# Ledger of designs, part 11: peptides against a protein of PDB entry 1EMU

Target 1, 132 residues: chain A of PDB entry 1EMU
Amino acid sequence: PPYLKWAESLHSLLDDQDGISLFRTFLKQEGCADLLDFWFACTGFRKLEPCDSNEEKRLKLARAIYRKYILDNNGIVSRQTKPATKSFIKGCIMKQLIDPAMFDQAQTEIQATMEENTYPSFLKSDIYLEYT

## One batch from the design tools (peptide; aimed at target 1 D37 G44 K68)

Design b2_p13_7 (made by RFdiffusion4)
Pose (drawn by RFdiffusion4):
Structure b2_p13_7 (pose): chain A 132 residues (1-132), chain P 13 residues (1-13)
Amino acid sequence: as target 1 above (132 residues)
Amino acid sequence: EELLEENIEEAQE
């Protein structure tokens, strides 16, 4: 059963659209869906190849992720990401040196944040328990 | 914003 696999690893949960939808609903109710959206945004950004044809799209995307999740140090993703990590990201944006992996460290920190609090809470939530 | 949402959607698929 897919719902049982979700309890075994966050990666199993985020590899199933039903799992993602349920988990995002839980996060939305807890006021922190940005954690998951950012996690997927980093993955989406990284898979874009760093070729000339993608250069403009990638710069706009890197800026968009930075502006929404990294810029103001008040949003949940910004609060859960380290200062040096955000400093590096800001440098990449300003220098326009955007490697595909530039958000990897921030993604890892957000991933750990979900594994540490919201993911376990989701597995004990009414939403999950009802679904199962 | 639209580009970010499309990127997120594609990442989820």

Design b2_p13_7_s1 (made by RFdiffusion4, then SolubleMPNN; from b2_p13_7, 4 letters changed)
Fold by OpenDDE base, seed 1:
Structure b2_p13_7_s1 (fold): chain B 132 residues (1-132), chain A 13 residues (1-13)
Amino acid sequence: as target 1 above (132 residues)
Amino acid sequence: DELLEELIEEAIS
């Protein structure tokens, strides 16, 4: 069953809408739902192929991601990303050089945070265990 | 936030 696959890899969990829902609920209880939201925001952003017609939209999205998750020094995403990574993102925003991959390093760092901490905890949580 | 919500929703789908 899918819930067993969730325990085998974070990737399997994040590829399942039911898994995502449960995991996000857990993260909310832990006060760190922004980790997952940021991860998906980065994924969604990277999927947007740059072209003349969507340049403004992509810039707005990049700025929104930056302001919500990176610029907020008190936010968990900001705390779990490296200063150099955040500086690079800021530079992209300021220069308006919006490459689809500009958040890749930050996403990787946040993914590592989840792998190391919240994902293992989720598998031990009442939310997950009651689902099984 | 509306733009982000749409972006996240699309990524999850």
Scores: peptide ipSAE 0.601, ipTM 0.941, DockQ to the pose 0.959
OpenDDE base, seeds 2, 3, 4, 5: peptide ipSAE 0.588, 0.584, 0.584, 0.594; ipTM 0.940, 0.939, 0.939, 0.941

Design b2_p13_7_s2 (made by RFdiffusion4, then SolubleMPNN; from b2_p13_7, 5 letters changed)
Fold by OpenDDE base, seed 5:
Structure b2_p13_7_s2 (fold): chain B 132 residues (1-132), chain A 13 residues (1-13)
Amino acid sequence: as target 1 above (132 residues)
Amino acid sequence: DELLQELIEEAIA
């Protein structure tokens, strides 16, 4: 069943809507749902192909991601991303150089945080175990 | 943030 695949890799968990739902519920209880939301925001942003017609939209989205997750020094995403990574993103925003991959390093760092901490904890949680 | 919510939902789908 899918829940067994969730235990094999974070990727499998994040590819399953039921898995995402349970994991997000768990993260909310832990006060760190922003980790997952940021991860998906980065994924969604990267999928947007730059063109003349969506330039303004992409800039607005990039600014929104930056303000919500990177600029907030008290946020968990900001705390779990390296200063150099945040500085790079800030630079992109200020220069209005909005490459689809501008959040890739930050996403990688947040993914590592989930892999090392929240994902293993989720597999030990009542939410996951009761589902199995 | 409504824009972010839409972006996230699209990424999950």
Scores: peptide ipSAE 0.627, ipTM 0.945, DockQ to the pose 0.942
OpenDDE base, seeds 1, 2, 3, 4: peptide ipSAE 0.626, 0.618, 0.618, 0.619; ipTM 0.944, 0.944, 0.943, 0.944

Design b2_p13_7_s3 (made by RFdiffusion4, then SolubleMPNN; from b2_p13_7, 4 letters changed)
Fold by OpenDDE base, seed 2:
Structure b2_p13_7_s3 (fold): chain B 132 residues (1-132), chain A 13 residues (1-13)
Amino acid sequence: as target 1 above (132 residues)
Amino acid sequence: DELLEELIKEAEE
């Protein structure tokens, strides 16, 4: 069953709508749902192919991601990303150099945070165990 | 942010 695959890898959990829903519920209770939302924001952003027709939209989205998750010093994403990574993103925004991969390093760091902390905790949570 | 919420939702599908 899918819930057993979720325990084998974070990737399997994030590829399943039910898995995402349960994991988000758990993260909200832990006050760290922004980790998941940021991860998907980065994924969605990278999939947007740069072209003349979406340049303004991509810049607007990049700014929104930056303001919501990186600039907020009290946010968990900001606390779990390295200063150099945040500085790089700020630089891209200020210079309006919006490469599809500009959030890759930050996404990697947040993914590592989930792998080391929230994902293992989720597998031991009442939310997951009651589902099984 | 509506655009950001839409981006996240689309990435999950």
Scores: peptide ipSAE 0.651, ipTM 0.949, DockQ to the pose 0.957
OpenDDE base, seeds 1, 3, 4, 5: peptide ipSAE 0.036, 0.463, 0.173, 0.485; ipTM 0.696, 0.920, 0.816, 0.924

Design b2_p13_7_s4 (made by RFdiffusion4, then SolubleMPNN; from b2_p13_7, 4 letters changed)
Fold by OpenDDE base, seed 2:
Structure b2_p13_7_s4 (fold): chain B 132 residues (1-132), chain A 13 residues (1-13)
Amino acid sequence: as target 1 above (132 residues)
Amino acid sequence: DELLEELIEEAIA
């Protein structure tokens, strides 16, 4: 069953809508749902191919991601990303150099945080165990 | 943020 695949890799969990739903519920209870939301925001942003018609939209999205997750020093994403990574993103925003990959390093760091902490905890949680 | 919500939903789908 799918729930067994979720225990094999975070990728399997994040590739399943039921898995995502349960994991997000768990993260909300832990006060760190922003980790997952940021991860998907980065994925969605990278999928947007730059073109003349979406340049303004992409800039607005990049700014929104930056303001919500990176600029907030009290946020879990900000606390789990390196200063150099946050500085790079700020630079991209200030210079309006909005490359699809501009959040890749931050996404990698947040993914590592989930892999090392929240994902293992989820597999031990009542939410996951009761689902099995 | 509505823009971010749409972006996230599209990424999940």
Scores: peptide ipSAE 0.613, ipTM 0.942, DockQ to the pose 0.944
OpenDDE base, seeds 1, 3, 4, 5: peptide ipSAE 0.610, 0.607, 0.598, 0.611; ipTM 0.941, 0.941, 0.940, 0.942

Design b2_p13_8 (made by RFdiffusion4)
Pose (drawn by RFdiffusion4):
Formats: structure tokens, C-alpha cells, sequence
Structure b2_p13_8 (pose): chain A 132 residues (1-132), chain P 13 residues (1-13)
């Protein structure tokens, strides 16, 4: 059963659209869906190839991710990401040197944040328990 | 995909 696999690893949960939908509903109710949206945004950004034809799209996307999740140090993703990590990201944006992996460290920190609090809480939530 | 939807949503902002 897919719902049982979700309890075995966060990667199993995020590899199933039903799991993602349920988990995002839980996060939305807890006021922190940005954690998941950012996690997927980093993955989406990284899969874009660094060729000339994608240069403009990638710069706009890197800026968008930075503006929404990294810029103001008050949003949940910004609060859960390290200062040096955000500093590096800001440098990449300003220099316009955006490697596909530039958000990897921030993604890892957000991933650990979900594994440490919201993911376990989700597995003990009414939403999950009802679904199962 | 959900990744694409998030990417499109960010670029529309």
C-alpha cells in the first residue's frame, strides 16, 4: 500500500502525487507549505540545463526562488536556512553565476527541517490517519 | 509535473 511506503521515508512520500497532495494539505493547515514548494522548486530549477537557450529562463527562475523564499529573512524557508547558505545564494544571483546546483545546500537544509518536524507530525496527523 | 507547476507559478509572479 502506497500510504505505508510513505511512512518509511520522506523520499517515498514525495515520489507519490497522492502523498504530496496530502502532505501539502497538512503543511498548508500548519502554515508552512512553502517548505515543500521550495523543495520542489529547487529540484525543478536544477534539472534545467545550463545552455545558452535556457540562460534567461534560468536567471529569472533563480531570482524568483530567491525573492520568494530566500530574500526576506522572515518567511519560513528563510528562517530555516543557514546564513552562510543564503549568503552564497545571494552571491550567485547578484553575479549572475547560477549553477544548476546553487540551491542544493538550501534544499538539503529544508529537507532536514521537514524530516525533523513536519514529516513526523504528518504521519501522526488526523489527515494521514483518516486517509489510511 | 508538480515541479513544472511550481516553476511556472514562480515565473508568473
Amino acid sequence: as target 1 above (132 residues)
Amino acid sequence: SYEDEIVDELLEE

Design b2_p13_8_s1 (made by RFdiffusion4, then SolubleMPNN; from b2_p13_8, 5 letters changed)
Fold by OpenDDE base, seed 1:
Structure b2_p13_8_s1 (fold): chain B 132 residues (1-132), chain A 13 residues (1-13)
Amino acid sequence: as target 1 above (132 residues)
Amino acid sequence: SIEEEILEELLSE
């Protein structure tokens, strides 16, 4: 069943809508749902191919991601991303150089954070175990 | 999807 695949890799969990739902619920209880939300925001942002018609949308989205997750010094995403990574993102925003990959390093760092603690904890959680 | 929901929320802010 799918829930067994979720335990095999974070990738499998994040590819399943039911898995995502349960994981996000768990993260909310732990006060760290922003990790997952940011991860998906980065993925969605990268999918937006630059063109004249979506330039405004891409800039708006980049700014929103920056303000919500990077600029917030008290946020878990900010705490789990390296200063150099955040500085690079800030630079992109300030210079309005909005490359599709501008959040890639930050996403990688947040993914590592999830792999190291929240994902393993989820697999030991009542939410997951009761589902199985 | 959750991804779409998150993006829409960000764009509405």
Scores: peptide ipSAE 0.758, ipTM 0.963, DockQ to the pose 0.823
OpenDDE base, seeds 2, 3, 4, 5: peptide ipSAE 0.757, 0.744, 0.753, 0.744; ipTM 0.963, 0.961, 0.963, 0.962

Design b2_p13_8_s2 (made by RFdiffusion4, then SolubleMPNN; from b2_p13_8, 6 letters changed)
Fold by OpenDDE base, seed 2:
Structure b2_p13_8_s2 (fold): chain B 132 residues (1-132), chain A 13 residues (1-13)
Amino acid sequence: as target 1 above (132 residues)
Amino acid sequence: SIEEEILEKLLSE
């Protein structure tokens, strides 16, 4: 069944709608749903191919991601990203240099946080175990 | 998709 694949890799969990739903519920209870939301925001942002018609939208979106997750020093994403990574993103925003990959390093760091902490905890949670 | 939903929420804030 799919839930067994979720235990094999975080990728398998995040590639399943039911898995995402359960994992997000767990993260929300732990006060760290922003980790997953930021991860998906980065993926979605990277998929937006730069063109004349979406330049303003991409800039607005980059600013929104920055303000919500990076600038907030009290947020879990900010606490789990390195200062150099955050300063790089700030620089991109200030210079209006909005490369599709500008959040890649931050996404990698947040993914590592999930792999090392929240993902293993999820597999031991009542939410996951009751589903199995 | 969840990606689209998250991006739309960000743009609406």
Scores: peptide ipSAE 0.753, ipTM 0.964, DockQ to the pose 0.782
OpenDDE base, seeds 1, 3, 4, 5: peptide ipSAE 0.753, 0.750, 0.752, 0.752; ipTM 0.964, 0.964, 0.964, 0.964

Design b2_p13_8_s3 (made by RFdiffusion4, then SolubleMPNN; from b2_p13_8, 4 letters changed)
Fold by OpenDDE base, seed 1:
Structure b2_p13_8_s3 (fold): chain B 132 residues (1-132), chain A 13 residues (1-13)
Amino acid sequence: as target 1 above (132 residues)
Amino acid sequence: SIEDEILEELLAE
């Protein structure tokens, strides 16, 4: 069953809408849902191919991601990303150089945080265990 | 999807 695959890898969990829903509920209870939300924001942003027709949309989205997750010094995403990574993102925003991959390093760092902490905790949580 | 929801919320800000 899918819930067993979720325990085998974070990738399997994040590829399943039911798994995502349960994991996000868990993260909300732990006060760290922004980790997952940021991860998906980065994925969605990278999928937007740069062209003349979506330049404004891409810039707007990049700015929103930056303001919500990177600029907030009290946020968990900000705390779990390296200063150099955040500085690079800030530079891209200030220069309006919005490459599809500009959040890749930050996403990698947040993914590592989930792999090391929240994902293992989720597999031990009442939410997951009661589902099984 | 959750991804779409998150992007929509960000774009609405």
Scores: peptide ipSAE 0.764, ipTM 0.964, DockQ to the pose 0.813
OpenDDE base, seeds 2, 3, 4, 5: peptide ipSAE 0.763, 0.757, 0.764, 0.761; ipTM 0.964, 0.963, 0.964, 0.964

Design b2_p13_8_s4 (made by RFdiffusion4, then SolubleMPNN; from b2_p13_8, 4 letters changed)
Fold by OpenDDE base, seed 2:
Structure b2_p13_8_s4 (fold): chain B 132 residues (1-132), chain A 13 residues (1-13)
Amino acid sequence: as target 1 above (132 residues)
Amino acid sequence: SIEDEILQSLLEE
């Protein structure tokens, strides 16, 4: 069953709608749902290829991601990203150099955080175990 | 999808 694949890799969990739903519920209870939300925001942002028709949208979205997750020093994403990474993103925003890959390093760091902490904890959670 | 929902919510802020 799919839930066994979820235990094999975080990637498998994040490719499954049911898996995402359960994992997000777990993260909300732990007060760290922003980790997953930021991860998906980065993925979605990277998919938006630069062009004249979406330039304003991409800039607005980049600024929103920055303000919500990076600038907030009390947020878990900010606490789990390196200062140099946050400074780079700030620089991109200030210079309005909005490359599709501008959040890649931050996404990598947040993914590592999930891999090392929240994902293993999820597999031991009542939410996951009751589902199995 | 959750990805679309997250992006839309960000654009509405």
Scores: peptide ipSAE 0.751, ipTM 0.964, DockQ to the pose 0.835
OpenDDE base, seeds 1, 3, 4, 5: peptide ipSAE 0.750, 0.742, 0.751, 0.743; ipTM 0.963, 0.962, 0.964, 0.963

## One batch from the design tools (peptide; aimed at target 1 T43 L61)

Design b2_p14_1 (made by RFdiffusion4)
Pose (drawn by RFdiffusion4):
Structure b2_p14_1 (pose): chain A 132 residues (1-132), chain P 14 residues (1-14)
Amino acid sequence: as target 1 above (132 residues)
Amino acid sequence: PEEYEQEVIEELLE
C-alpha cells in the first residue's frame, strides 16, 4: 500500500502524487506549505541545463526562488535556512553565476526541517490517519 | 511529482 511506504521515508512520500497532495494539504493547514513548494522548486531549477538557450529562463527562475523564499528573512523557508547558506545564494544571484546546484544546500536544510517536524507530525495527523 | 515541479515553476515565473 502506497500510504505505508510514505511512513518509511520522506522520499517515498514525495515520490507519490497522492502523498504529495495530502502532505501539502497538511502543511497548508499548518501554515508552512512553502517548505514543500521550495523543495520542489529547487529540484525543478536544478534539472534545467545550463546552456545558452536556457540562460535567461534560469536567471529569472533563480531570482524568483530567491525573492519568494530567501529574500525576506521572515518567511518560513528563510527562517529555516542558515545565514551562510542564504549569503551564498544571494551572491550567486547578484553575480549572475547560477550553477544548477546553487540551491542544493538550502534544499537540504529545508528537507531536514520537514523530516524533523512536519513530516513526523503529518504521519500522526488526522489527515493521514483518515486517509489510511 | 514531475507535473507538480512544473506547476511550481510556472507559478514562480508568473

Design b2_p14_1_s1 (made by RFdiffusion4, then SolubleMPNN; from b2_p14_1, 8 letters changed)
Fold by OpenDDE base, seed 2:
Structure b2_p14_1_s1 (fold): chain B 132 residues (1-132), chain A 14 residues (1-14)
Amino acid sequence: as target 1 above (132 residues)
Amino acid sequence: MEEIIEEILKKLLE
């Protein structure tokens, strides 16, 4: 069943609607749902290919992601991203150089955080174990 | 995944 695949990799978990739902619920209880939300936001942002028609939308979205997750020094995403990564993103925003890959490094760092901490904890959680 | 992404992006743009 799918829940067994979830235990094999974080990728498998995040490819499954039910897996995402349970994992997000767990993260909310842990006060760190922003990790997952940011990860998905980055994925969605990267999928938006730059063109004249979506330039303003992409800039607005990039700013929103930056303000919510990177600029907030008290946020878990900010705390789990490296200063150089955050400064790079800030630079992109300030210069309005909005490359689809501008959040890639931050996403990688947040993914690593989940892999090392919250994902393993999830697999040991009552939420996951009761589902199985 | 796609549905979740759209929901998150929508909220960010509100």
Scores: peptide ipSAE 0.651, ipTM 0.949, DockQ to the pose 0.869
OpenDDE base, seeds 1, 3, 4, 5: peptide ipSAE 0.643, 0.648, 0.649, 0.642; ipTM 0.948, 0.949, 0.948, 0.947

Design b2_p14_1_s2 (made by RFdiffusion4, then SolubleMPNN; from b2_p14_1, 7 letters changed)
Fold by OpenDDE base, seed 4:
Structure b2_p14_1_s2 (fold): chain B 132 residues (1-132), chain A 14 residues (1-14)
Amino acid sequence: as target 1 above (132 residues)
Amino acid sequence: MEEIIKEILEKLLE
């Protein structure tokens, strides 16, 4: 069953709609749902291929991601990303250099946080165990 | 995943 795959890798969990739903619910209870939301936002942003017709949209989205997750010093994402990474993102925003990969390092750091902390905890949670 | 991404991005752009 899919839930067994979820326990084998975070990637498998995040590829499954039901898995995402349960994991997000767990993260909300832990007060860190923004980790997952940011991760998905980064993925979505990277998928938006830069072109003349979507430059404004991409900039707006980048700014939104930055404001919501990076600029907020009180947020879990901000707390779990390195200062240099946040500074780089800020620089991209300020210079309007919106490369599709501009959030990659931050996403990697947040993914590592999930891999090392929230994901293992999820697998030990009542939410997951009761689902199995 | 695509559905979740779409939802998140749409909310960010509101």
Scores: peptide ipSAE 0.672, ipTM 0.953, DockQ to the pose 0.866
OpenDDE base, seeds 1, 2, 3, 5: peptide ipSAE 0.664, 0.670, 0.660, 0.662; ipTM 0.952, 0.953, 0.951, 0.951

Design b2_p14_1_s3 (made by RFdiffusion4, then SolubleMPNN; from b2_p14_1, 8 letters changed)
Fold by OpenDDE base, seed 5:
Order: structure tokens, then C-alpha cells, then sequence
Structure b2_p14_1_s3 (fold): chain B 132 residues (1-132), chain A 14 residues (1-14)
């Protein structure tokens, strides 16, 4: 069943709507839902291919992601990303060079945080165990 | 695009 696959990899968990729902609920209780939200924001952003019709939208979205998750020094995403990574993103925003991959390094670092901490904790949580 | 991604992006742009 799907819940067993969730325990095999974070990727499997994030590829399942029920898995995402349960994991996000868990993260909210832990006060770190922004980790997952940022991860999906990065994925969604990267899927938007640069073109004339979405240029302004992409810039606005990049700024929103930056302001909500990176610029906020008190946010969990900011605390779990390296200064050089945040500086690079800031540079992209300031220069208005909005490459689809501009958040890739930050997403990687946040994914590592989830892999090392919240994901293992989720598998030991009442939310997950009661679902099984 | 995943439903959750659309929801998050929509919120960011709102």
C-alpha cells in the first residue's frame, strides 16, 4: 500500500496526495510547514518556462518566494539555508535575472533538512502510525 | 503541475 512506499523514500511521500496532506498536517503541528510549502513553490516555479506571456508573472512569483521564505530571517526556511545561497537568490532578484533554476540550491538544502529531520520524525508520528 | 503546487503559487501571487 502507498503508506509503505512513503516510508521507503521522501520522494514517494511527496508524490502522493494523501501523503502530502498527512505530512503537511504534521509539519504544521511542528511549526515548520514552510519547509514543504517552499519546496513545492520551488518546484512549481521551475516548471514555468520563460516566455513573453509569463515574464511578469515569473518575476512577481520569484519576488514573492524570496520575500516570504528567504528574506524573513526569522523563518525556518531562511534558518535552514546557507548565507551564500540566500545571497545568490537576492542577487537574482536585484538583477531581475529570473532563471527557472534560481531556487534549486535552496530547494536542495531544504529537502536535505526534511530528509534528516522532519521526514524521519513524521514516520514515527501518531499521524502516520494511526494511518497505517 | 500538482494541485498543491498550484495552491501554493496562487497564494503567493494573491
Amino acid sequence: as target 1 above (132 residues)
Amino acid sequence: MEKIEEEILKELLS
Scores: peptide ipSAE 0.698, ipTM 0.948, DockQ to the pose 0.728
OpenDDE base, seeds 1, 2, 3, 4: peptide ipSAE 0.685, 0.689, 0.680, 0.685; ipTM 0.944, 0.945, 0.943, 0.944

Design b2_p14_1_s4 (made by RFdiffusion4, then SolubleMPNN; from b2_p14_1, 8 letters changed)
Fold by OpenDDE base, seed 4:
Structure b2_p14_1_s4 (fold): chain B 132 residues (1-132), chain A 14 residues (1-14)
Amino acid sequence: as target 1 above (132 residues)
Amino acid sequence: MEKIIEEILKELLE
């Protein structure tokens, strides 16, 4: 069953709609759902190929991601990203250099946080165990 | 994954 695959890798969990739902619910209870939301936002942002017709949209989205997750010093994402990474993102925003990969390092750091902390905890949670 | 991404991006752009 899919839930067994979820326990084998975070990637498998995040590829499954049901897995995402359960994991996100767990993260909300832990007060850190923004970790996952940011991760998905970065993925979505990277998929938007830069072109003349979507420059404004991409800039707007980048600004939104920055303001919501990076600029907020009280947020879990901000607390779990390195200062240099946040500074780089800020620089991209300020210079309007919106490369599709501009959030990659931050996404990597947040993914590592999930891999090392929230994901293992999820697999030990009542939410997951009761589902199995 | 695609569904949740679309939802998140939509909210960010609102």
Scores: peptide ipSAE 0.692, ipTM 0.955, DockQ to the pose 0.860
OpenDDE base, seeds 1, 2, 3, 5: peptide ipSAE 0.688, 0.691, 0.684, 0.687; ipTM 0.955, 0.955, 0.954, 0.954

Design b2_p14_2 (made by RFdiffusion4)
Pose (drawn by RFdiffusion4):
Structure b2_p14_2 (pose): chain A 132 residues (1-132), chain P 14 residues (1-14)
Amino acid sequence: as target 1 above (132 residues)
Amino acid sequence: PEAYEQEVIDELLS
């Protein structure tokens, strides 16, 4: 059963659309869906190849991720990401040196944040328990 | 999951 696999690892949960939808509903109700959206945004950004034809799209995307999740140090993702990590990301944006992996460290920190609090809470939530 | 990634990217570039 897919719902049982989701309890075994966050990666199993995020590899199933039903799992993602349920988990995001939970996060939305807890006021922190940005954690999941950012996690997927980093993955999406990284898969874009660093070729000339993608340069403009990638810069706009890197800026968008930075502006929404990294810039104001008040949003949940910004609050859960380390200062040095955000400093590096800002540097990449300003220098326009955007390596595909530039958000990897921030993604890891956000991933750990979900594994540490919201993911376990989701597995004990009414939404999950009802679904199962 | 790939479709969700794409949706998030489309929303960020809107």

Design b2_p14_2_s1 (made by RFdiffusion4, then SolubleMPNN; from b2_p14_2, 7 letters changed)
Fold by OpenDDE base, seed 2:
Structure b2_p14_2_s1 (fold): chain B 132 residues (1-132), chain A 14 residues (1-14)
Amino acid sequence: as target 1 above (132 residues)
Amino acid sequence: MEKYIEEILEELLS
């Protein structure tokens, strides 16, 4: 069953709607659901290829991601991203240079945070174990 | 994944 694959890799967990739901529930209880939401926001953002028709949308989305997750110094995403990474993103926003990959480094750092902490904890959680 | 991405982006753009 899919839940066995979830234990093999975080990627497998995040590819499954049920896995996402359970993992997010766990993260909310831990007060760190923003890690997952940010990760998905970055993925979605990267999929929006630059063109004249979506330029404004991409800028708005980039600003929203920045304001919600990067600018908030008290947020878990901000605390788990490197200063240089946050500075780069800020620079992109200020210069309005909105490359599809502008959040890639931040996403990588947040993914590493999940891999090292919340994902292993999830696999030991009552939420996951009771599901199995 | 795609469904959740859509939901997150919609929330951010709302």
Scores: peptide ipSAE 0.703, ipTM 0.960, DockQ to the pose 0.944
OpenDDE base, seeds 1, 3, 4, 5: peptide ipSAE 0.700, 0.698, 0.693, 0.697; ipTM 0.959, 0.959, 0.959, 0.959

Design b2_p14_2_s2 (made by RFdiffusion4, then SolubleMPNN; from b2_p14_2, 7 letters changed)
Fold by OpenDDE base, seed 2:
Structure b2_p14_2_s2 (fold): chain B 132 residues (1-132), chain A 14 residues (1-14)
Amino acid sequence: as target 1 above (132 residues)
Amino acid sequence: MEEYIEEILEELLS
């Protein structure tokens, strides 16, 4: 069953809607659901290829991601991203240079945070174990 | 994944 694959890799967990739901529930209880939401926001953002028709949408979305997750110094995403990474993103926003990959480094760092902490904890959680 | 991505982006753009 899919839940066995979830234990093999974080990627497998995030490819499954049920896995996402359970993992997010766990993260909310831990006060760190923003890690997952940010990760998905970055993925979605990267999929929006630049063109004249979506330029404004991409800029708005980039600003929203920046303001919600990067600018908030008290947020877990901000605390788990490197200063240089946040500075780069800020620079992109200020210069309005909105490359699809502008959040890639931040996403990588947040993914590493999940891999090292919340994902292993999830696999030991009552939420996951009771599901199995 | 795609469904959740859409949900997150919609929330951010709201």
Scores: peptide ipSAE 0.680, ipTM 0.954, DockQ to the pose 0.943
OpenDDE base, seeds 1, 3, 4, 5: peptide ipSAE 0.678, 0.677, 0.680, 0.676; ipTM 0.954, 0.953, 0.954, 0.953

Design b2_p14_2_s3 (made by RFdiffusion4, then SolubleMPNN; from b2_p14_2, 4 letters changed)
Fold by OpenDDE base, seed 4:
Structure b2_p14_2_s3 (fold): chain B 132 residues (1-132), chain A 14 residues (1-14)
Amino acid sequence: as target 1 above (132 residues)
Amino acid sequence: MEAYEQEILEELLS
């Protein structure tokens, strides 16, 4: 069953809608659902191909991601990303240089946070174990 | 994954 694959890799968990739902519920209880939401935001953003027709949309989205997750010093994403990474993103926003990969380093750092902390904890949680 | 991804993006753009 899918839940066995979820325990094998974070990727498998995040590739399953049921897995995402359970994991996000767990993260909300832990006060860190923003880690997951930010991760997906970065993935979705990177998929948008730069072109004249979506330039404004991409800029708007980049700004939204920055304001919600990076700029908020009280947020867990901000606390789990390196100052240099946040500074780079800020620079991109200020200069309006919106490269598809501008959030890659931040996403990597947040993914590492999940891999090292919340993901293992989820696999030991009642919500996961009761599902199995 | 794509469904939730799209949901997050839509919320950010709303």
Scores: peptide ipSAE 0.731, ipTM 0.957, DockQ to the pose 0.892
OpenDDE base, seeds 1, 2, 3, 5: peptide ipSAE 0.728, 0.728, 0.728, 0.727; ipTM 0.957, 0.957, 0.956, 0.956

Design b2_p14_2_s4 (made by RFdiffusion4, then SolubleMPNN; from b2_p14_2, 8 letters changed)
Fold by OpenDDE base, seed 2:
Structure b2_p14_2_s4 (fold): chain B 132 residues (1-132), chain A 14 residues (1-14)
Amino acid sequence: as target 1 above (132 residues)
Amino acid sequence: MEKIIQEILEKLLS
């Protein structure tokens, strides 16, 4: 069953709508849903291939991601990303150099945080165990 | 995954 696959890898969990829902609920209770939301935002952003028609949209989205997750020093995403990574993103925003991969390093760092902490905790949570 | 991605992006752009 899918819930067993969720325990095998974070990737499997994030590919499943039900898994995402449960995991996000857990993260919200832990006050760290922004980790997952940021991860998905980065994935969505990267999928937007640059072209003349979506330039404004991509810039707006990049700025929104930056303001919500990176600029907020009290946010969990900001605290779990390296200063150099945040500085790079800031530079891209300031220079309006909006490469599809500009959030890749930050996404990797946040993914590592989830892999090391929240994902294992989720598998031990009442939310997951009661679902099984 | 695609559904949640679109929801998150829409909220960011709103």
Scores: peptide ipSAE 0.702, ipTM 0.960, DockQ to the pose 0.950
OpenDDE base, seeds 1, 3, 4, 5: peptide ipSAE 0.696, 0.694, 0.700, 0.695; ipTM 0.959, 0.959, 0.959, 0.959

